Peptides against a protein of PDB entry 5HOI. Designs and how they scored, part 86

Target 1, 351 residues: chain A of PDB entry 5HOI
Amino acid sequence: FRYMPFSPAGTPFGFTDRRYLTMNEVGYVSTVKNSEQYSITVSFFDVGRFREYHFEDLFGYDLCFLNEKGTLFGQSKTGQIQYRPHDSIHSNWTKIIPLQAGERITSVAATPVRVIVGTSLGYFRSFNQFGVPFAVEKTSPIVALTAQNYRVFSVHYSQFHGLSYSLSELGTSSKRYYKRECPLPMSLPNINSDMKKDANLDYYNFNPMGIKSLFFSSYGDPCIFGSDNTLLLLSKWRSPEESKWLPILDSNMEIWKMSGGKETTDIHVWPLALAYDTLNCILVKGKHIWPEFPLPLPSEMEIRMPVFVKSKLLEENKAILNKKNEIGADTEAEEGEEDKEIQIPVSMAAE

## One batch from the design tools (peptide; aimed at target 1 I255 E341)

Design b1_p29_1_s1 (made by RFdiffusion4, then SolubleMPNN; its pose is not in this set)
Fold by OpenDDE base, seed 4:
Structure b1_p29_1_s1 (fold): chain B 351 residues (1-351), chain A 29 residues (1-29)
Amino acid sequence: as target 1 above (351 residues)
Amino acid sequence: EEEEEELERRLREEERRRRRRALAERINS
């Protein structure tokens, strides 16, 4: 197993000179390889609120986290991190994280009030937005981080225990755990089935955990989107005994419904954020499961518990169509794109 | 109050339908 640098919704280079370092609801960060240097561009979805900016990267930043106030960059091998505020009022700062031999920064996260660095040896380092350190904690090896305000969602990996997660709050004086290294019920990528396509091997080599993204919902619930294209939400995390992971969206099932029951292999959901009851995502069309250049406009996908079996839905939709045909309603159904969606019967949608 | 809540509910349902149509169009294009 190899620890790879992880950033939320980051993409591999593949066969190109460019990739996305990170994406979320705020925007997207791209890097282009120019000989021995990189050009980084920070782009925003709200062009009225933020101005796109670029800079030359001489360090080869392979970690990134974007928030509403700035962008955190990291170099996994050297331990260099840089925070760049979007506003010119605040200065950029750079810091070197001390790394042991073979230790790598595996993930970074930033909020308007906290900067977090996680490593392959399980060092959890916290800072304020100005790079002033708060604490260093030793945990299980960190493979992914996200943060919202003072809260941190961390994913850990052990060869013996698989994936675990922690949910913590970084106060001014102390770290509080809501969850500490609890089992994460996320499926790992299946090397044997999925590696038949070169594109899947490239993605696996980039991200061996298959975590496409992790974020907090607009309600502050931890979310993770794995290689199975299922969105998991941690519900009731404030009540430790009642906390559970909810599979709130099977994106493959939703694509299948919306395509009229076609088995599409060229349409993929790339997660950005969960706002209320809607997953903000990039709908990816093509050979790669990740967005290429130019970035498509974000799409919105409603969250729904995957309770339905495809075969039953197809039988019921056929039965509804047959009943409509028997009633001899010469409703010239204008072949609206709505008639292609596999409808869920109202009786089943209420369970 | 009840009429305003019903109007807000209808507006939310119409927005949901618009988002679903736009997603369907993008999937089927």
Scores: peptide ipSAE 0.369, ipTM 0.824, DockQ to the pose 0.861
OpenDDE base, seeds 1, 2, 3, 5: peptide ipSAE 0.367, 0.366, 0.367, 0.367; ipTM 0.825, 0.823, 0.822, 0.824

Design b1_p29_1_s2 (made by RFdiffusion4, then SolubleMPNN; its pose is not in this set)
Fold by OpenDDE base, seed 4:
Structure b1_p29_1_s2 (fold): chain B 351 residues (1-351), chain A 29 residues (1-29)
Amino acid sequence: as target 1 above (351 residues)
Amino acid sequence: DAEAAARLAAEEARRRQERRRAFAERVNA
């Protein structure tokens, strides 16, 4: 296993000179290789609120986190971080995070009030929005971070225990845990089944955990979207004993429904954010499971707990078709080869 | 046209509010 720099919804370079460092509901950050340097562009979905900006990156930033107030950049190997406010009123700041031999920054997060840095050795470093340090904590190795306001969702990895998560609040004087290194019931990428296609191997090498993104919902609930394309939401996290991960969307099932029950292997959901009852996402078409350039317009997907198994739906639809054929046997059926789209029950159709 | 669009927008807003409530109830249940 190799610790890789993680950013929410970040994409690999693949065979290209460009990738997305991060994307969410606010916008997307791209980087382009230009010989010995990189050109970074910070783009926004709401072009009325924000102006796109670019800069030359001499450091090769491989970590990024975008929020409504600024962008945090990080270099996983050197430990350099930079915060860039979107406005010109607030100054950019740069800091070097001290790293031990072989230590990497694995993830960074930023809110309007906090900056968080996580490392492969489990150093959790917190700062204010101006880069003033609060604390350094030693945790299990951090593989992913996201934050909303004062709250931080961290994913940890142990070779012995697999994935765990923490949910914490970074007050002015103290860190409070709601959850501390609890088991995370997320499936790891299956190298043998899913990676038979070269395109998936490149993604695995970029993101060995298969975490496409993690974010807080509009209600402030931790969400994670893994390689299984299932959106997990942490319910009841304020009650330690009642807290559960809810599979609130099987995106493969939703794509299958949207395709009229056709098996599609060329449509992929790329998660951005959860706003109320809708997953904001990019519908990726093509060979790669990640968005290419130019970025498609965001789509909304209604979240529904997957109560139905595809096999049962196929059996029920076969039973309905057989009953229709038994009733229809008395009328001269003109066999029009109508491509009989699988009638998804109205209760399962996205309205 | 404008009144039909306003009714559709109001009905869509109501459906969104009902879905948000039902989701919040399911997530908190």
Scores: peptide ipSAE 0.031, ipTM 0.529, DockQ to the pose 0.058
OpenDDE base, seeds 1, 2, 3, 5: peptide ipSAE 0.020, 0.018, 0.017, 0.019; ipTM 0.420, 0.422, 0.409, 0.496

Design b1_p29_1_s3 (made by RFdiffusion4, then SolubleMPNN; its pose is not in this set)
Fold by OpenDDE base, seed 5:
Structure b1_p29_1_s3 (fold): chain B 351 residues (1-351), chain A 29 residues (1-29)
Amino acid sequence: as target 1 above (351 residues)
Amino acid sequence: DEEELEELLEELEKRREERRKRLAERINA
């Protein structure tokens, strides 16, 4: 087994000189190999909110995490990390993470308030958004990280125990665990069945864990999308004894239904984010299970919401409709068919 | 109260059906 650098929804180069370092609901980060250098582009889905930017990468960043405030880059071998705010008001910063012989940065995550670095030796390093260190903890080897606000979802790998996960909160003074190295009920890629296609071998060599992405839902629930194309959501994580992984979407079965029951071996779901009851994803058509260039527009795929989450969605949508009716009494705003994504106020998702 | 909940359910169901249509079109294109 080889520890590979992981970034959420990152793609391999394959036979090309370009790949996605990461992608999510905010946007996508691409890198193009130009001789000994790389050109990195940070692109956004909301072009009105953010300006696309690019820069020359002399370090060969192979790790990336994109959020609404900036992009974190990392180099798995050298230990270099760089944070680039999207807004030019804030300065970029660079830091070298000390690595032992043979240690690699395996994953990085960034929120507007935290930067997290995980390594192949299980070093979990936390920083503020300015690169000021908080702590270094030794865990089982980290293979993937994601973060939302102060919360961190980490995936660990042991040769003896397989996959585990942790869910933690990075306060100012201490790290709290909600879950600590608990078994992760995700299937690893099956080399014998899946490797019949060369494209699957290329992807396996890039990502031997088969974790296509991991993220937090809009409600702050940890989500993971594995090689089986099943979206798992960690429900009731605040109650250690009640916490369970829910298979909320089988994307292969959903594609099969939507195709009218046809064999669709050339259509793949590439996960970006979970917004309420919809998986934001890229529909990938063709030989590769990952998106190529140019990036197709995102698609929404409905999930099998648990009853309690449907009830929350109903309450929250009722609150949005009531607010619209209160505001709409004063403005004869034309019924433009704005497919306004019902942005549930972040305040209600925090309770 | 019940009528507002029914209207909200119908709007949610309509938006779901529209998303399903758009997804089906993209899958079958």
Scores: peptide ipSAE 0.363, ipTM 0.812, DockQ to the pose 0.489
OpenDDE base, seeds 1, 2, 3, 4: peptide ipSAE 0.358, 0.352, 0.355, 0.362; ipTM 0.823, 0.816, 0.820, 0.824

Design b1_p29_1_s4 (made by RFdiffusion4, then SolubleMPNN; its pose is not in this set)
Fold by OpenDDE base, seed 5:
Structure b1_p29_1_s4 (fold): chain B 351 residues (1-351), chain A 29 residues (1-29)
Amino acid sequence: as target 1 above (351 residues)
Amino acid sequence: DEEAARRALEELERRRAERRERLRKRINE
């Protein structure tokens, strides 16, 4: 097994000189090989909110994480990381992560308030948005990271134990675990069955774990999309005993239904984000399971939420509609993250 | 309150139907 640099929804070069370093609901980061250097472009889906920018990459960044405030880049072998705010008001910063012999940065994540670096030896390094270090923790080898605000979803790999996950919150003075190296019920890519297509071998060599992406939902629930094209959501993660992975979308089954039951082995879902009841994704058509260039416009795929999660969504959509009707008045309502555990009203469990 | 909730549900269902139809078109293109 080889630890490979992972970025959410990143694509391989394949037979091309270009790839996506990462993509999500905010946008997509591409890199193009240009002799001994790379040209990186940070593109956005909301062109009114953000201005596309590019720069020359002399380091060969192979790790990336995009958020609403900036882009984090990393070089897996050298340990160099760079944070680039989208706004020109804030300065770029660069740091070298100390790596041991053979250690690699395997994943990076960034929020407006935290930067996280995970390594093949299981070093979990946390920083603020300015690159000031908080802590270094030794965990099982990290293969993937995502983060939202102060929360971090990490995927770990052990040769003996397979895949595990952690869910943690990075406060100013302490790290809290909601989940710590718990078993992740995700299937690894099956080399013998899936490798019959050369394109699957290329992708496996790029991403041996088959994790196409991981993200937090709009509700702050950890989500993962594996090689089986099933979207898993971690439900009730605040209650350790009640926490469970929910298969909220089989994307192959959904494509099959939408095609009218035709064989659609050339249509693939590439996950971006989960917004409420919809998976934002790229529909990929053709030989490769990953998007090529130019990037198609995102599509929305409805998830199979449990009835309870639908009721929660209805209440929240009502609250959003009510807020939009009140925001006819000029005040920037700071979205205070009230961690309101939406209690299930007992009455709707009976229909 | 119930009528506002019903209208919000009907709007949500409409938006879902429109999303499904857009998705179906793109899959069958």
Scores: peptide ipSAE 0.429, ipTM 0.860, DockQ to the pose 0.476
OpenDDE base, seeds 1, 2, 3, 4: peptide ipSAE 0.426, 0.423, 0.423, 0.427; ipTM 0.861, 0.858, 0.854, 0.857

Design b1_p29_2_s4 (made by RFdiffusion4, then SolubleMPNN; its pose is not in this set)
Fold by OpenDDE base, seed 4:
Structure b1_p29_2_s4 (fold): chain B 351 residues (1-351), chain A 29 residues (1-29)
Amino acid sequence: as target 1 above (351 residues)
Amino acid sequence: SVKASDVIKEIMEEEEKKKEEEERKKLEE
């Protein structure tokens, strides 16, 4: 296993000289190899609100996080980070994160009020938006970070314990945990089954955890989208005893439904954000599970919570049964096939 | 915003047209 730099919805270079460093609901950050240097472009979906900008990258930034106020860049090996506000009124700042021998920055996150750096040795470093440090904490090895306002969702990996997550709030004086290194019930990429396609091997080498993205919903709930193309949402995280991961969207099943039940093996969901009950995503057609250039327009996919669909289907079936029983007072009861167990799709049947 | 259902429908219609064009070409050869 190798700790790789992770950015939300980042894409590999593959056989190209260009990739997306990150993308979300705000926009997308691309990098192009130009001999020994890189050219970075920060693009936005709302072109009326934000102006696209570019710069030359002499450091080879391999980590990125985009928010509504700025872009955080990081270099996993050197420990260099740069924050670039979108507004030219605010100055860019650069810092070097001290790394031990073999340590890598594995993920970075930025909000309008916080900058977070996670490392392969589990160093969690917090800063304000101006790069003033708050604290350094040692946790289990960090593999992914996202943040919204003062909240941080971190994913950790241990060779012995697998994936875990933390949910914390970074106040001015202290870090509060809502969840601390709790088990994350996300499936890891299966090397033996999935690697039969060369494109999956390239992606696995880029992202061995298979985490396509992680973000906070518009309601502030942690979301993660893994290699199984299932969107998990952490519900009731304010109540530790009631908190659970909900598989709120099986994107493969939704593609299958939207295709009219045809087996579509070349359409892929690339997650951007969750706004209310709608997944903002890129629909990717082709061999690669990630978007190429140019970036397709974002698409909206409605979230059908399996629990709500199951309850509605059960209520509708009860209502149909009750209507049949009310109408069935006069006409002969054809003993039709009552015992068709509604095969709840296996994705909904995961007790 | 574009609905994912509309995009998938468009992709499927384009794939069907390509198959029909390939079948037509094979009948003309």
Scores: peptide ipSAE 0.421, ipTM 0.820, DockQ to the pose 0.593
OpenDDE base, seeds 1, 2, 3, 5: peptide ipSAE 0.420, 0.419, 0.420, 0.421; ipTM 0.822, 0.824, 0.821, 0.825

Design b1_p29_3_s1 (made by RFdiffusion4, then SolubleMPNN; its pose is not in this set)
Fold by OpenDDE base, seed 2:
Structure b1_p29_3_s1 (fold): chain B 351 residues (1-351), chain A 29 residues (1-29)
Amino acid sequence: as target 1 above (351 residues)
Amino acid sequence: SEISERFAKEVQELVAEEEKEKEKKKEEE
């Protein structure tokens, strides 16, 4: 096993000079190898919201995370990271993450408020959106990261314990764990069965964990899409005793149903995001399980979420919004009560 | 649903293309 750089829905070069560094619901980041240089393009699905941009990459960025405010790039071997806002109002920043001998950055994530770097030695490094460091924590080796707002979903790998996951919130003062290195019930790629096709071996060498993507749903639930093409959603993660992984979509079974029961070998689902009860994906036709160039338009797959999950998530999100409004009202009321001029009673000046 | 019907059409189009490619290969052999 080797720790490889992971980015959500990233594709290998294969036999081409180009690949996708990452893709999600916002857009896709491509890199083209030109001699010793790389040209990176950041493209968006909503062409009205953001303008496509490109730049020359002299570092050979192999890690990427795209969000609605900017793109985070990383180089797994050198430890260089760069954040590029989509808006020209904010400046780009670059940092070097200190790496030990043989350490690699394995994954990066960025939200509008946080930047996270995970390493092959299990160093978890957190920053604000301006690159100001918060903390360094030692965990089990990190193989994948995603983040939404202040929440981080991390996947860990140990040779002794296999796959685990953590779910944490990076507040202003402290990191809170909802889940800490709990077992992840995801199947690893089976080298003996799946490697019968050369294309599967190339993908395994690029991504030995078989994690095609991981993301947060629109409801803020951790999602993971493995090599088995099953979408897993972490339900009830706020209640440690009630938390469970739900297989909410078998994409192979859905393609089989939609084909009229035909065995298709050349149709693949490539996951982007989960919006409500719809998986945004690329429907891939070809020998490779990943999208090539040009990128097809995103497709939508309806998920049969249990009605009970959708209603509880809406209630929990309303309860959090109400608690944030209560805490915001209580903090504005407490700040408004602290701004009450302490009338110093005149009586103590007479001794 | 409209979403499921759209997705079913996209899958059926890709299956029909795969079948045409398999037929062409059999005519060339």
Scores: peptide ipSAE 0.553, ipTM 0.911, DockQ to the pose 0.337
OpenDDE base, seeds 1, 3, 4, 5: peptide ipSAE 0.552, 0.552, 0.553, 0.552; ipTM 0.911, 0.911, 0.911, 0.911

Design b1_p29_3_s2 (made by RFdiffusion4, then SolubleMPNN; its pose is not in this set)
Fold by OpenDDE base, seed 3:
Formats: C-alpha cells, structure tokens, sequence
Structure b1_p29_3_s2 (fold): chain B 351 residues (1-351), chain A 29 residues (1-29)
C-alpha cells in the first residue's frame, strides 16, 4: 500500500498534461504541467462573486483545498504548503511542514479560521488562517481531511483495522473529539472488479482509497463519497452512542432510474457538495469516472432522504439551536460569527 | 421536483450524446 496525496474531488493527470487539484461548490482548481513548472488556475462557479486567478507553481503542488476565502496548496513530498487568499487584502503565506523520512502530507484542509495538515505517519497539524501553529497530534495514518469552520472530518487508514474516521473541533484552547478513530463502514476499491476497466486503474493508482470526495453538508454533517458511488452522511454525531452512517444516495442507482433503466456505464457522478437535500455534482460522460477538460457545469441531484432521516435531522438541528440559545443566554460569549441560521428548505417541511 | 426533472433531462441528454458517439465510432470502423 502507498499513501497518496488526497484532495476533495481531485482528478488524476491520466494521459493528459492537466488535472483538477480539487473542486467543490465554490469552484475548481486546475493545474497544467509545463516543462519544469506547473500553471495553477483557481476558478469559481460564481463568477460574479470571485475573479479567476492563476499563478506559476514552481513546487508542483499535489494537494489542494478550496474555500470561500482562499486556497490551500500542499506538496506531499517536500512538506511545503501555501495559503492564497482570494482577496488581495490578505497576503499569501508559505510554510514548510517538517516531514520524517518517507513521511508524506496525505491531505490538507482549510477554513476561514483553520488550516489542517495530515500525514502518512498520522501527524495531525493545526494552524490558524495565518499559518500560526496550534498543535501537533499523533493519530493513525491520515488519508483524507475536510473541514468546515472549526470542525475537522478526518479519515484514517490502518493495514490491520482498515478505514476509520474522526470528527473533531479545533477550538482556541483545545481539540474536542466528537468521534475518535471510529470504524468507517466504507467499501474500499475492489482491485479485481474495479480495475477490470483500464481507465479506472489510473484513478485507483492516484487514489487507492477510492474516496472521490468528502465534505460537510450545509447542516454541518460529515459526508463521504466512495468508490461504490454511495454518499454516506454521518447522522447524530453529537451523540456518540447514536451516531450512524446513513447511505443517503446510491448515485449509480439514481442515474440508472433517470435513464429509464438503460445501461449507464459511461455516466458518472462526481461529487462536489451537499446543500440540504441536493447533491451538487458534475455529471461525467465517458470512460473515465472523473471530469475532464473543460469542466461541465455542475448539476443538482435531489436526494430522497427517508422521512425518518429528515425528521431526525430537523430534530437535531432544533436541539442544536436550543442548546445554542441556552448556552448563549448564560455566557457573554464574544461576537463569534453567527452560525448562519440553517434555513430549512421549504421542501423538507412539505413532506 | 423541478431539480429532479432537470437532472433526469441532463442524464438523458448525455445518454443520447454517448449513443451518437458510439454510432459514429462504428461508422469509422
């Protein structure tokens, strides 16, 4: 087994000189191989809100995380990371993460308030948005990271125990675990079945875990999309005993239904984000399971969450609001950015 | 829903594009 650099919805080069380093609901980051350099472009879906920008990459960044405030880049072998704010008001910063012999940065994540670096030896490194370090923790080997605000969803791999996950909050004073290295019930790529198509071999060499993406939903629930094209959502993560992974979408089955039951072997869902009950994704046409160039426009797939899951998510969100109101009444808590009221879509209330 | 209909339409459009590409490939072989 070889630890490979992971970025959410990143694509391999394949036989091309270009790939996507990452993509999500904000936009997509592409890199093009030049002779000795890379040209990186940061593109946005909301062209009215953000301006596309590009730069020359002399380091060969192979890790990327895009958020609404900036882009984090990483080089898995050298340990170099760079944060580039989208706004020109804030300066770019670069840092070298110290790596041991054979250690690789396997994943990076960035929010407007935190930068996280995970390694193949299980070093979890946290920073603020300015690259000031908070802590270094030793965990099981990290294979994937995502973050939203102060929360981090990490995926770990052990040869003996398989996949596990952690959900943590990176406060100012300490790291809180909601889940710590719990079993992740995600299927690994089956080398014998999934590699029968030569086109997929390049992908699984690029991403041996088959994790196409991971993100937080608009409700702040950890989501993971594996090689089986099933979207898993972690429900009830605030109650460790009640926490469970919900298979909220089988994308292959949904495409098959929408085709009228035809063969859909050359149509693939590439996940970007989950907003309420809607998966934002790229519909990929062709033999490759990943989007090529140019990037197609994102598509919105409505998820029929079981009514019982919707009601529980609503109850959990109400319980969160009530707990926030209870805690907010007793503590003169500093003006932390108001967690934007999760406007429950009217569609979830109408069933 | 309108979203589901739009997505289903896009899937059908892509399927048609694939069928047309496969037909063109067979005409070239």
Amino acid sequence: as target 1 above (351 residues)
Amino acid sequence: SAKRQAFAKRVQELMKEIEEEEEKKKELE
Scores: peptide ipSAE 0.516, ipTM 0.906, DockQ to the pose 0.497
OpenDDE base, seeds 1, 2, 4, 5: peptide ipSAE 0.515, 0.515, 0.516, 0.515; ipTM 0.906, 0.906, 0.907, 0.906

Design b1_p29_3_s3 (made by RFdiffusion4, then SolubleMPNN; its pose is not in this set)
Fold by OpenDDE base, seed 5:
Structure b1_p29_3_s3 (fold): chain B 351 residues (1-351), chain A 29 residues (1-29)
Amino acid sequence: as target 1 above (351 residues)
Amino acid sequence: SEIERKFAEEVQKLMKEIEEEKKEKEEEE
């Protein structure tokens, strides 16, 4: 196993000279290989609020986190990090994170008030927005980070225990844990089924955990989107005994429904953010599960608990088709009202 | 909902584009 640098919704180079370092609801960061150098572009979905900017990257940044105030970059091998505010009012800063032999920065996150660095040895390093260190903590190896305000959602991996997660708040004086290295019930990529498609091999080499993205919802709930294309939300995280992961969207099922039950092997959801009850995503057309260039406009999906099993719906649809073929053309079968899609009441996320 | 309707329209559009791209390849072979 090799710890790879992770950024939310980051894409591999594949056979190209360009990739997305990260993307979310704010925008997307791309990098292009120019011989021994890289050119980085920070682009925004709200072009009225922010101006696109670019710079030459001499370090080969392979980690990125975008927020509404700036972009954090990191180099996994050298330990260099750079924070670039979007506004010219604040200065860029650069820092070297001390790394041990073989240690890598595996993920970085930034909010308007905190910078977080996670490593392959499980060093969790916290800073203020100016790169002043608060603390260094030793955890299990960190594979992914996201942050909102003072809250941090971290994913950990151990060879013995698999995936775990932590949810913490980085106050001024201390780190509080809401969850500390609890089991994460996310499916890992199935090497035997998923890797038989050559197009997926490049992605799983880039991201062995299959975590497409992780973010906080607009309500401040931790969300994760894995290789199974299921959006998981951590409900009731304030109550340790009541906290549970909810599968709030099966994106493969939703695409399949919207297709009218057709084959949708070349349509993929790429997650950006969860705003209220709506997943912001990129609809990806093609063999690759990740967006290419140019980036399509974001799409919106309503969250829905997967109440229906695809196999049952296919059996029912086959039974309806077989009945329609046995009964001649004239009977308009009344669509029975029984498919009450249980809308998750928005109230379950807010408590 | 309107959101669901728009998403369904986008999925149907992409499906049509994929079906057209498959036909074009079958006509070139």
Scores: peptide ipSAE 0.583, ipTM 0.922, DockQ to the pose 0.642
OpenDDE base, seeds 1, 2, 3, 4: peptide ipSAE 0.582, 0.583, 0.579, 0.580; ipTM 0.923, 0.921, 0.922, 0.922

Design b1_p29_3_s4 (made by RFdiffusion4, then SolubleMPNN; its pose is not in this set)
Fold by OpenDDE base, seed 3:
Structure b1_p29_3_s4 (fold): chain B 351 residues (1-351), chain A 29 residues (1-29)
Amino acid sequence: as target 1 above (351 residues)
Amino acid sequence: SEKSKKFAEKVQELMEEEKKEEEKKKLEE
């Protein structure tokens, strides 16, 4: 097994000189080989909100994370990271992460408030948005990271225990764990069955865990999309005993239904984000399971989750909170109430 | 929903492209 650099929805070069470093609901980052250099382009789906920009990459960035405020780049071998705000008012910064012999940066994540670096030796490094370090923690080997606000979803790999995950919050003073190296019930790519197509072997060599993407939902629930094309959502993560992975979408089954029950070989779902009850994704046509160039427009796949109940209950809870505030009840708004896990009534989870 | 319809339409469009490519391969063999 070899630790490879992971970025959410990143694509291999294949036989081309170009690939996507990452993509999500905000946009997509591409890199093109130009002799010994790379040209990186940061593109956005909302062209009215942000301007596309490009720069020359002299380092060969193989890690990327895109958010609404900037793009984090990393070089897995050298340990170089760069943060580039989308707004030119804010300065770019560069840092070198110290790596041991054979250590690789395996994943990077960035939010408007945090930068996270994970390594093949399990070093978890946290920074603020300006690259000021908070802490270094030793964990099991990190294979993937994503982050939203102060929360980090990390995937770990052990040869003995397989895949595990952590869910943590990076406060100002300390790291809080909601989940710490708990078993991740995701299937690994089956080398013998799935590798019958050369295109799948190329993808496996690029991403041996088969994690196409991981993200937080719009509700802050950790999501992972594996090689089996199943979207898993971590439900009830605030209650350690009640927490469970929900298979919320089998994308192969949904394509099969929408095709009218025809076997499809060359249509694939490429995950971007989960917004409410909708998977934002790219429908890929072709031999490769990943999007090529040009990038197709994103598609929206509706997920029949009781997630509509979450939005209504959030709106109702906000409306109740606003009414309480209007009534002048000095109920100390426990800063924790917005973060209460909405219990979906069991009756509504069965529809 | 309208989203589900648009998604299904896009899957059907791509399925029609797949068939045309398969038919083309059979004509080249």
Scores: peptide ipSAE 0.380, ipTM 0.828, DockQ to the pose 0.463
OpenDDE base, seeds 1, 2, 4, 5: peptide ipSAE 0.375, 0.374, 0.376, 0.373; ipTM 0.822, 0.823, 0.825, 0.823

